# Ledger of designs, part 79: peptides against a protein of PDB entry 8OXM

Target 1, 371 residues: chain A of PDB entry 8OXM
Amino acid sequence: FKAEFRLAGGVNLPKIIDCVGSDGKERRQLVKGRDDLRQDAVMQQVFQMCNTLLQRNTETRKRKLTICTYKVVPLSQRSGVLEWCTGTVPIGEFLVNNEDGAHKRYRPNDFSAFQCQKKMMEVQKKSFEEKYEVFMDVCQNFQPVFRYFCMEKFLDPAIWFEKRLAYTRSVATSSIVGYILGLGDRHVQNILINEQSAELVHIDLGVAFEQGKILPTPETVPFRLTRDIVDGMGITGVEGVFRRCCEKTMEVMRNSQETLLTIVEVLLYDPLFDWTMNPLKALYLQQRPEDETELHPTLNADDQECKRNLSDIDQSFNKVAERVLMRLQEKLKGVEEGTVLSVGGQVNLLIQQAIDPKNLSRLFPGWKAWV

## One batch from the design tools (peptide; aimed at target 1 H187 L215 P216)

Design b2_p25_8_s1 (made by RFdiffusion4, then SolubleMPNN; from b2_p25_8, 13 letters changed)
Fold by OpenDDE base, seed 5:
Structure b2_p25_8_s1 (fold): chain B 371 residues (1-371), chain A 25 residues (1-25)
Amino acid sequence: as target 1 above (371 residues)
Amino acid sequence: DYEEEIEKLKIEFDNLIKEALERLR
């Protein structure tokens, strides 16, 4: 190990370390503390299995549909080593960094990221109507710029087009698989972009199986398909390549129903995999100061083992697990709101839900739905 | 056979999960 480390940004201040392998190759590793890396490790295995399903299907294989995965080695319940994806940046760092973010560079007369955040925080406890009006004002004065990511990184027009296509396919694959698994907390710091491939890497996989819907401010979108995410796809937006890649991914997931159900069942009943939302985790996720600058001391939730009677916990757990499996089965059958949809109908509904400004305006401000 | 490939995937995944669980113990 080298004696020098770099801090990665974010509340948990993960340490980037350089390690020389037995093969003489230098590898960057991220040492993350105070997070349950077991959830990330398990979800990476589920993503690898989804990638295997996508590679077996000729239509998804031809389109190179895959979710980017990273290696997770848990060292304890609160520490582990992540393979650092060299040449990745958080989409939030590129878009809304206070010093040199793309919004400030390309749209200097728009609202600042801080002004947008402040306006949405002021209405956080207001009606859905007031939230919607302020969200529309914010969106009008904060125009998308994520198209410039590929333009800055890829100067050759043919390479630029191929990378924009790779980005669009990565968004589609991760959105549909993320929806099937009920992946939440998709804020702009939990999504990395690879500067060479233009593919997305999803990190911090601790909100799964629709547990984002039971947060104090419920998640109202199936995946992140905000205006900047769409702007990165170019002129076609959600139409054409994105929609077709979503449909082909959904088709593979629905045709793999028995495999996916068996897998998720094993995970839900694994005593080592704590996927359930607890009140302390919910508070931590939605009390984060949106400005990464204030080192609020992570409340050492001292393990006050509230010895809840073991028997009442077990019956409550089993009922929640059964409900998660039932909802997963519905998704894989195309059952939405009690109606059976075709693959195209289901994908269309999910896209409409994800881009609806009424749904986006209801999200927790820290999710940054205007980005 | 598509069913045999699914069953091989289930077994491979059950083994991956068991190995992951064994590494977490």
Scores: peptide ipSAE 0.010, ipTM 0.409, DockQ to the pose 0.018
OpenDDE base, seeds 1, 2, 3, 4: peptide ipSAE 0.007, 0.010, 0.000, 0.006; ipTM 0.445, 0.438, 0.301, 0.350

Design b2_p25_8_s2 (made by RFdiffusion4, then SolubleMPNN; from b2_p25_8, 11 letters changed)
Fold by OpenDDE base, seed 3:
Structure b2_p25_8_s2 (fold): chain B 371 residues (1-371), chain A 25 residues (1-25)
Amino acid sequence: as target 1 above (371 residues)
Amino acid sequence: SYEEEVNKEKIEFGELVREARERLA
């Protein structure tokens, strides 16, 4: 181990450690010090399986529809090593870095990322109507710039076009698979972009199976399809390539229902896979400025008080697991709001839900729905 | 319904989050 570490940006301040392998190669490793990396490891296995299903289908294989995966080595319940995706950057760092973010460079007269966050935090405890009005004002004065990522990195027009397609396919595949698995916490620091491939790498998979819906501020979108995410697709936006890639991904997922249910069932009942939302995790994910001073990292969650009677925990856990399986089965059947939808109808509903400014305005301000 | 069960769990979980906040304060 080198004695030097770098801090990666983010709420969790993950440490980038340069490790020299026995082969003499330096490997950058992201050490998360607070999150259960077992959840990330399990979700990477699920993504690898989804990739296997996508590679078996001719239409998704021709489109190269894949979810980018990374190696996770869990060391403990709260520590582990992520293989640092060399040549990736958080989309938030590119877009809204305080010094040289793309919004500041291309839109210097727009609101700063800090001003946007402040405005949305001021209305956090307000009505949905007030949140919507302030969100629309923020959006009007904070225009999307993510199209410039591919333009800055890929100067050749043919390469630029191919990379924009790779990006659009990556967003589509990860959005649909993320929806099926109920993946939450898709903030701009949990989504990396590969600077060479233009593909997305989703990290921090600690909110799954729609557990984001039980948070104090519930998640109201199926995936991240914010204005900058759409702007990165170029002039076509969510239409054409993105929609078709979502439909083809959803078709493969729905046709793989038995396989996906069997795997998720095994995972839900794995005693080593803590997918359930706990109160401390909810407080951490949705920390208010008022709570910042008190959540010192050294709070050993005393193992004592989570000893509710084993019998009542087992019955409550089993009911939640059954509900998650039932909801997964509904998604894979195309059941939305009690109605059976076609693949195109289901994908259309999900896109509309994800881009709806009413849904986006209700998200926790830390999710940065205006980006 | 699934929505009713999620809403029930959200209420019960919201109480646990409040209790956890009060213990950390």
Scores: peptide ipSAE 0.281, ipTM 0.863, DockQ to the pose 0.039
OpenDDE base, seeds 1, 2, 4, 5: peptide ipSAE 0.239, 0.016, 0.188, 0.257; ipTM 0.830, 0.401, 0.785, 0.846; seed 1 fails the geometry check

Design b2_p25_8_s3 (made by RFdiffusion4, then SolubleMPNN; from b2_p25_8, 13 letters changed)
Fold by OpenDDE base, seed 2:
Structure b2_p25_8_s3 (fold): chain B 371 residues (1-371), chain A 25 residues (1-25)
Amino acid sequence: as target 1 above (371 residues)
Amino acid sequence: SYEEQIQKEKEEFDKLILEALEKLA
């Protein structure tokens, strides 16, 4: 390891360390000190499986539909080394960096990212109607700019078009795979973009199997398809390439039902894979920046192994696991709200749910649904 | 060790993925 470290952007300020491998190659490693990297490791394996399914299908293979993966080496229950995706940036860093974010550069007369967050925090405990009104005001005064990512990085028009297509495909694949797996906490710091490929890398995979729906502020969207995410696709938005790639990804997932169910069943009952939402995790995910001062560093979670009285918790756990499997089976059958939908119908419903301002306005303000 | 346990878990999971993929072949 080199003695020098860099801070990565993001809430947890992970340390980027340079290490020299046994092959003499320098590799950048991300050291996360508080995240359960086991969840990330397991979810990366699930993504690799999904990629294998997508590569077997001729139509998805021709479209190069893949979810980007990274190597996770857990060092302890709470620490590990991520293979740092060299040449990636959090979409939040590009869009809403306080000093030189794309919104400030391209839309200097719009609300600042801080003003938007403040307005949404002020209505956090208000009615859904009040949240919706303030969200619409924020959205009107905070216009999308993510189209400029590809325009800044790719000056050649042919390359620009290819990279915008790669981005759109990456959003589609990750959205559908993420929906099937019930992936939550898709805030703008948990989604990286590769500056060379324009593909997305999803990190911090600790909210899975729809556990985001049981948060104190429930997640109301199937995936992140916010205005900036759509703006990055260019003038076609969610139509054309995005929709077709979602449909083809969903088709492969639905046709792989038995395999996906078998794998998820094993993961749900894996004693090393703590996918369940707990109150501390829920508090951490939806804590206000102002409340960070009261989380005493002395929650050595060595002691709060809640001696979960094994018997009552096993029954509750098994019921949750069964419900997760049932809901996964429904998704893979195209059952939405008790109705069996075609692949196109299901994808259309998911897109409509993800872009609905009413759903977006109900999200936790830290998710930044206006971005 | 924790590393051995995680390695074993990965190997078991990789095996399960392989078995599930073989059923699709």
Scores: peptide ipSAE 0.009, ipTM 0.353, DockQ to the pose 0.020
OpenDDE base, seeds 1, 3, 4, 5: peptide ipSAE 0.008, 0.000, 0.008, 0.000; ipTM 0.350, 0.316, 0.277, 0.210

Design b2_p25_8_s4 (made by RFdiffusion4, then SolubleMPNN; from b2_p25_8, 15 letters changed)
Fold by OpenDDE base, seed 1:
Structure b2_p25_8_s4 (fold): chain B 371 residues (1-371), chain A 25 residues (1-25)
Amino acid sequence: as target 1 above (371 residues)
Amino acid sequence: SYKEELEKLKKEFGELIRKALEKLA
């Protein structure tokens, strides 16, 4: 192990450590707490199940629609190492690294990532109209650059084109499965891109089952489809390959309704899987950069066995679980806002919701909806 | 049948999750 570590984004600030293997190769690893590892491990199993469904369908199999999964390796009863996907980088690191980020390299005259964040933080408590106006000003002065990822990594035009398609398929699959599982918007540090495959790897899966909608600043998008995410698809953007891959993924999900409902039901009632949003987790997810200083890691969160009085909590939990299952059933039926939509209609609505600047402007500024 | 294969998948999945959670416990 090297003595140096980096903090990844996310709730429990997972530590990225560089390890020298027994083979003398350096490997990046992610070290997380126990509960984060449980959540991530469970969601990886759900993704593997979704991948199994996608591989069984001829249309999704031909398109190679998969969610990239990673191994969770427990190190101890309270800690584990995610086998970090060797050759992945957070999209946020590529895009908005302070030193050498793609926005700074390709758009040196645009607003800095810090200036954008500051402007959006200043209006965080303002009206939706004021948030929208400032978001549009930020977007005008912070133009997308994620197209350059594939251009930098893949110099051969045929390989470049293939990798751009792999990226687009990966975004489509992860967006639709993420919507079905209610992962919501994903922080740019919690989306990794594989530098060889151009496929996305979603990490830090602590917000699921639309629990992002009960945050102090509710989620307003079904998945992350920000301007840079779209720019990485190239000139067609959300049209053509992306839309068709979303539709084919949604078709498989809707046709697998009974499977997905049963899987999620088992998960929701598993006492070892804490998917519920708690006030502390909500605070960590939407913590202000200014508030980072005073949260001393009170290492002494005693195992207060919150002997949660089993009776009243069980009823509240069951009601939340039932609502999650009902909403999942609606999604899998194509019910949006009380209306039954076709697969194409549902996917279109989700894309429009995800790219709407009004929805993006209402997101928590810490999630950088302008990136 | 598709139902039996589905029940088998559900059971295999439940067992995979349980084993994943037990390894993390």
Scores: peptide ipSAE 0.031, ipTM 0.562, DockQ to the pose 0.018
OpenDDE base, seeds 2, 3, 4, 5: peptide ipSAE 0.009, 0.029, 0.017, 0.030; ipTM 0.435, 0.572, 0.439, 0.535

## One batch from the design tools (peptide; aimed at target 1 F364)

Design b2_p26_1 (made by RFdiffusion4)
Pose (drawn by RFdiffusion4):
Structure b2_p26_1 (pose): chain A 334 residues (1-279, 317-371), chain P 26 residues (1-26)
Amino acid sequence: FKAEFRLAGGVNLPKIIDCVGSDGKERRQLVKGRDDLRQDAVMQQVFQMCNTLLQRNTETRKRKLTICTYKVVPLSQRSGVLEWCTGTVPIGEFLVNNEDGAHKRYRPNDFSAFQCQKKMMEVQKKSFEEKYEVFMDVCQNFQPVFRYFCMEKFLDPAIWFEKRLAYTRSVATSSIVGYILGLGDRHVQNILINEQSAELVHIDLGVAFEQGKILPTPETVPFRLTRDIVDGMGITGVEGVFRRCCEKTMEVMRNSQETLLTIVEVLLYDPLFDWTMNPFNKVAERVLMRLQEKLKGVEEGTVLSVGGQVNLLIQQAIDPKNLSRLFPGWKAWV
Amino acid sequence: EEEAEEEREEEAEEEEEEKLEELEEE
């Protein structure tokens, strides 16, 4: 074990450690004290199940739809450990870096990230109209730059297109699974982009199962589909590879709702922390009902096809009205 | 039941205030 450890930041102060194994290769682990990783263990297990189901299905096998997973080992009710992701860079560090940010490098005339943060802080005390107007003004003077990422990393057109296609597929699959699982904490620091495979990886998974509505600022989108992600998917935008991959993933999930419910039914017997406190679990039953409704496409008794559900999700995600009400730290304009 | 929901809401409000303070510092 290495004698030094680093802090990853945050109120809980997670610890980063390095271990040298028998082969001598250093491996980085993240011990997360005062936090419950049992929910993250369930998220990783359902991620692996979805990846296996996508691999089993011939329609998705050809499209090579995969979910990037990292091992999470719970150690106690209030602690655990997880595998650190190597060879990945934060999206916000690449895009909105103060020093060498992509938006500053490509579009110096556009508004800086500090100006946008100042405007968002000044407008949080305003009403809906002023928030919508400021958001539209910010979007008018802030063009997406993320499309140049593979352009700056993959000079060969074949490799560049392969990496772009893998990025698009991974974004579609992650977005579909996050909507199904109700993942809400999807700001720039929770998503890491690989420098080689260009596949997005979700690292935080801190809050899910429709927890953003509980937060003071409700989460009005099911997944992150901001202007930068759509521009980086290519000229075609959401139409094309993203829509088809979303439909295929939704079909696979509708075909495997039995396996998904079997995986998620680990609750109601060993409830995790933050629940059933202050004295058949209530919230567990509620989230199981919500997940079942999402999977069956019933909601309030209405039937919805896979294509219609995908179109509705795209419309909700790209709607500026929903983006205006989001948390300013979520970086909806980014 | 109501007290547990109120406690959760207070914790969420505190966390949001901390995040806003960090944004003000930036």

Design b2_p26_1_s1 (made by RFdiffusion4, then SolubleMPNN; from b2_p26_1, 14 letters changed)
Fold by OpenDDE base, seed 3:
Structure b2_p26_1_s1 (fold): chain B 371 residues (1-371), chain A 26 residues (1-26)
Amino acid sequence: as target 1 above (371 residues)
Amino acid sequence: EEEALEALRKRYEELYKELLEKMKEE
């Protein structure tokens, strides 16, 4: 291991450590501190299964629809090494990293990322109407720049186009599969982009099965489809390639209902897979800077043997698991708000929900819905 | 820096047109 480490952004401040392998190759490793990498490992297996389904279908295979997976090596219950895909960067690092971020470089007269965050934090406890108004002001004064990622990295127009398609396909595939699995916590530090492939790598898969909806500030979007995410797709935005790739991914997921239900059922009842939201995890994910001062580092997760009667915990767990399976079955049938939708109708609803500034304005400010 | 950004903006407008054409093929 090199003595130097970088902090990846996000609440976990994962340490990026460069290690030299026994083969003499330098590998960048993400060392997550207190995170249960078992969740990431399990979700990577689910993504591999989804990739297998996508590769079996001719239409999704033709479109090269895949979710980028990474190797998780759990080192302990609380630590593991993510083999970082060499040449990945958090989208947040590219977009909003200090003075060198793409927003500052391309839009120097826009609000700073800090000003945007401050404005949204000031209204965090306000009405949805006040949040919406401030969010619209922030969005007007913080224009998307993620189009410049592919332009900076890919100088050849043909390569640039291919990589922009790869990006768009990656967003589509990960958005739909992420929605089916109820993947939450899609903040700009939990989404990496590969600087060579332009594909997204989703990390920190600890908020799954719509558990983001039970956070103190509920998640109101099915996936991250913010203005920068859309800007990265280019002129057509969510139309054309993105929509078609979402529809083809959703079609494969819906046609694989039995397989996906069986997989998720096994995972929900796996005692080693703690997918449930707990108050400490919720506090951790939505911690405010004001709340950091009171959290003594001594919350050893070991001491909450809350001797809640095992029976009441088990019954509550089983009811939550059943509800998750029921909701997954609904999604795979195209049941949205009690109505059966076509693949195109379901995908359209999800896109509209994800881009709705009313939904985006309600998100936790740490999610950075304006980015 | 500013000249490099402006060059990148111009290149954007060109690439934006090319993307529109090629996205009709997919």
Scores: peptide ipSAE 0.016, ipTM 0.383, DockQ to the pose 0.012
OpenDDE base, seeds 1, 2, 4, 5: peptide ipSAE 0.000, 0.008, 0.000, 0.000; ipTM 0.332, 0.313, 0.268, 0.288

Design b2_p26_1_s2 (made by RFdiffusion4, then SolubleMPNN; from b2_p26_1, 15 letters changed)
Fold by OpenDDE base, seed 5:
Structure b2_p26_1_s2 (fold): chain B 371 residues (1-371), chain A 26 residues (1-26)
Amino acid sequence: as target 1 above (371 residues)
Amino acid sequence: EKEELEELEKRNEELYKLLLEKMKEE
């Protein structure tokens, strides 16, 4: 281990440590404290299985549709080593969190990230109409810049085009698989981009099976498809490559219904996999000081072993697990709002829901829906 | 702690094997 560590951005201050392997290669390791890395480990296994399904299908294999996975080595219930993908950066660090963020560099006359956040926090307890109006004002004065990521990293035009396609395919695959698994908390610090491949790495997988919908401010989008995410695809936006990759991913997921239901059923009833949303976790997710500067006292959640008093909790748990399985089965059948949709119809509905400014304006401000 | 982690890893490997077997029956 080198004596030098870097802090990765975010509330949990994950430490990036450089390790020299027995092979003499330097590997970056992310040491995450206080997060339940068991949830991340389980979800990485589910992603590996989804990748196996995508590699078996000729159409998805030809398109190289994969979810980027990372190795999780839990060290304790509250600590573990993530194999850090060398050369990844949080999309939030590139866009807004750095003093030289892409928005500040390319759009110096737009609102600052802080001004946007402040405006959305001021309306957090207001009507949906007031939230929508302020969100539209923020969006007008905070124009997308994520196209510049590939332009800065890939100077050769042919390489630039290939990397933009790799990015678009990665967004499509992770969006559809994330929707099927009900993955939430997709804020700009929980999505990394690889500086060499332009592929996305999703981290902090603790909000799954649509548990983001039962947060105090419910999640209103199926996945992150915000203006910067779309801008990274270039002039085609959500059309062409992105839509086709979503449709082909959804087709593989729907054709693997029995496998995916069996996977999720075993995971939902695994006593070691705590996927359920609890009030303390909900408070932690939506009381995160968005400003890096406020040292909110880490509530030592005392280790009250909430020993789940077995009897009455089991019936409530089983009913929630059954609802999750039923909703997963509906998604895999293409049942949306009581109607059976084709793959193209379902993907179109999900894209429209994800880009709708009315849905985006209702999200928790810490999700940064304007980025 | 270390034993619980080894049990979790073992359970996850068994789950992954069971799932790979089901994916071969399809």
Scores: peptide ipSAE 0.017, ipTM 0.469, DockQ to the pose 0.018
OpenDDE base, seeds 1, 2, 3, 4: peptide ipSAE 0.015, 0.012, 0.006, 0.000; ipTM 0.470, 0.426, 0.363, 0.331

Design b2_p26_1_s3 (made by RFdiffusion4, then SolubleMPNN; from b2_p26_1, 18 letters changed)
Fold by OpenDDE base, seed 1:
Structure b2_p26_1_s3 (fold): chain B 371 residues (1-371), chain A 26 residues (1-26)
Amino acid sequence: as target 1 above (371 residues)
Amino acid sequence: DKKFEEALKKKYEKLYEELLKKMEES
């Protein structure tokens, strides 16, 4: 174990520890708390099931549509190590690292990531119109650069093309699976890219089942499809490969409705899987950097012994679980805003919602919707 | 396909129990 650790973004400040294996290979490991590990592990199992569905379908199998999974290795009853995908980098680190981020390297005359964040934080409590205007100004002066990821990593044109396709397929699969599971918008530090495969790895899966919609600043997008995410697909953007891969993934999900409902029902009623949004988690997810100084997490483990008066919490929990299942059933039927859509219509609506600058401008500024 | 749902459910339950057991043994 190296003595140095880096903080990954997200809940409970997961520690990235570099470990040298007995084989002399350095492996990054993500150390998280028990509850986060359980949530992540449960969601990894759901992703493995989705992958099993995708591998059974000939069209999705031929397109190599998979959501990347990682192994959770528990270390103790209170902590564990995620066996980190060696050779992954957070998209946020690649794009907006203060020292060497791709925006600074390729667009040195654009606004800094800090200037963008400051401008959007200043309007956080303002009207939607003011948020939209400032977001458009930020976007005009902070142009996407994520196309350069594949160009830097893959110098051979044929390899570059295949890796850009792998990226686009990975975004499509993770976006649709993420929408079905209600993962919503993903913080840029919670999306990793594999430097060898160009596939995405989603980490910190603590917001699921559209619980992001009940945050103080509700999520307004079905998944992260920001300008840089789109730029990584190259000149076709969301058209062609991405759209077709979304449609084929959605076809498999909709055709697997009973299976997915049964799986999610078991998850929702698992007493060991805390998927519910609580006020502390909501505060943590949308805390301002300025407010971080006072919340020393007094991890007084003892205050969780607030005796859940089992009866009233059980009724409220059951009503939330039922609503989640109903909404999942609607998604799997293609019911959007009270209308039944075709797979193509549903995927189109989701893409339009995800790329709409009005929706993006309304997101929590800490999640950097301009990246 | 109900057999596939049951097999996925059992695989999930088993993977979850194996996870819990590993988290308890560590």
Scores: peptide ipSAE 0.010, ipTM 0.352, DockQ to the pose 0.020
OpenDDE base, seeds 2, 3, 4, 5: peptide ipSAE 0.009, 0.000, 0.000, 0.005; ipTM 0.384, 0.284, 0.288, 0.344

Design b2_p26_1_s4 (made by RFdiffusion4, then SolubleMPNN; from b2_p26_1, 16 letters changed)
Fold by OpenDDE base, seed 3:
Structure b2_p26_1_s4 (fold): chain B 371 residues (1-371), chain A 26 residues (1-26)
Amino acid sequence: as target 1 above (371 residues)
Amino acid sequence: EKKELEELKKKYEELYEKLLEKMKEE
């Protein structure tokens, strides 16, 4: 272990520790709290199962549609190391690092990331109309730059193209599987990009099964498909490769309905897997950076020796679990807003929902929907 | 710097179009 650690940005302040392996290779490791590691470990198993389904289908296998998984290594009862994929960077660090972010480098006359955040925070308690207007002003003065990631990392044009395809496929696969699993909290620090593969690594999988919709500021998008995410796909944007990869992923998910329902049912009723949103977690996820100084709730897992008084909590829990299973079944049938959609229709609806500036403007400012 | 970046962009766009054409033939 190197004596130096970096704090990864974001609310959970995960410690990035550079570890020298016995092989002499430096491995970055992310140290998270106990509960986050359990949630991440469970969701990694689900992603591995989804990857197995995607590998069984010839169309998804040919397209190399996979979700990047990482190894969760428990270090202690209260801490674990995520084997951080060596050579990954948070999308937020590349795009909106205050000094050397791609937005500042490529768009020096645009609003700073701080100015954008400030403008959106000022309207956080305002009407949806006011949020939309300010979001549109922010977007006009903060133009996407994520296309430059692949251009900076891949100087060979054939490699650049291959990596841009790998990126687009990774976004598509993770978006659709993330939607099926109801993954939330997809802020720019919870999505990493591999600097060698251009594939995305989703971390901090603690908001699942649409629990992001019950946050004080509810999540209004099915996945992150913001302007920079789209810009990384290049000229075709969400059309062509991305759409086709979403459709093929959705087709495999819908055709695997029974398997996915069984997997999720086991997870929902696992007493060791706390997927439910609680008020403290909600406060933590939507805390303002200005309020970060005093309330480190050490979520000391020790004070949740509140023995679940089994009776009333069990009925409420079971109703939430049943609702999650019903909604998962609807998604896997293509039921959206009470209508049965084709795979193409469902994917189209999800893309439209994810790119809609009205939905994006309603998100919590910490999610950085303008990035 | 800015000029090199614009030339690099143009090279990537031209190569991207050629590669998209090849992928339509496969």
Scores: peptide ipSAE 0.012, ipTM 0.388, DockQ to the pose 0.011
OpenDDE base, seeds 1, 2, 4, 5: peptide ipSAE 0.005, 0.005, 0.000, 0.005; ipTM 0.369, 0.313, 0.242, 0.369; seed 1 fails the geometry check

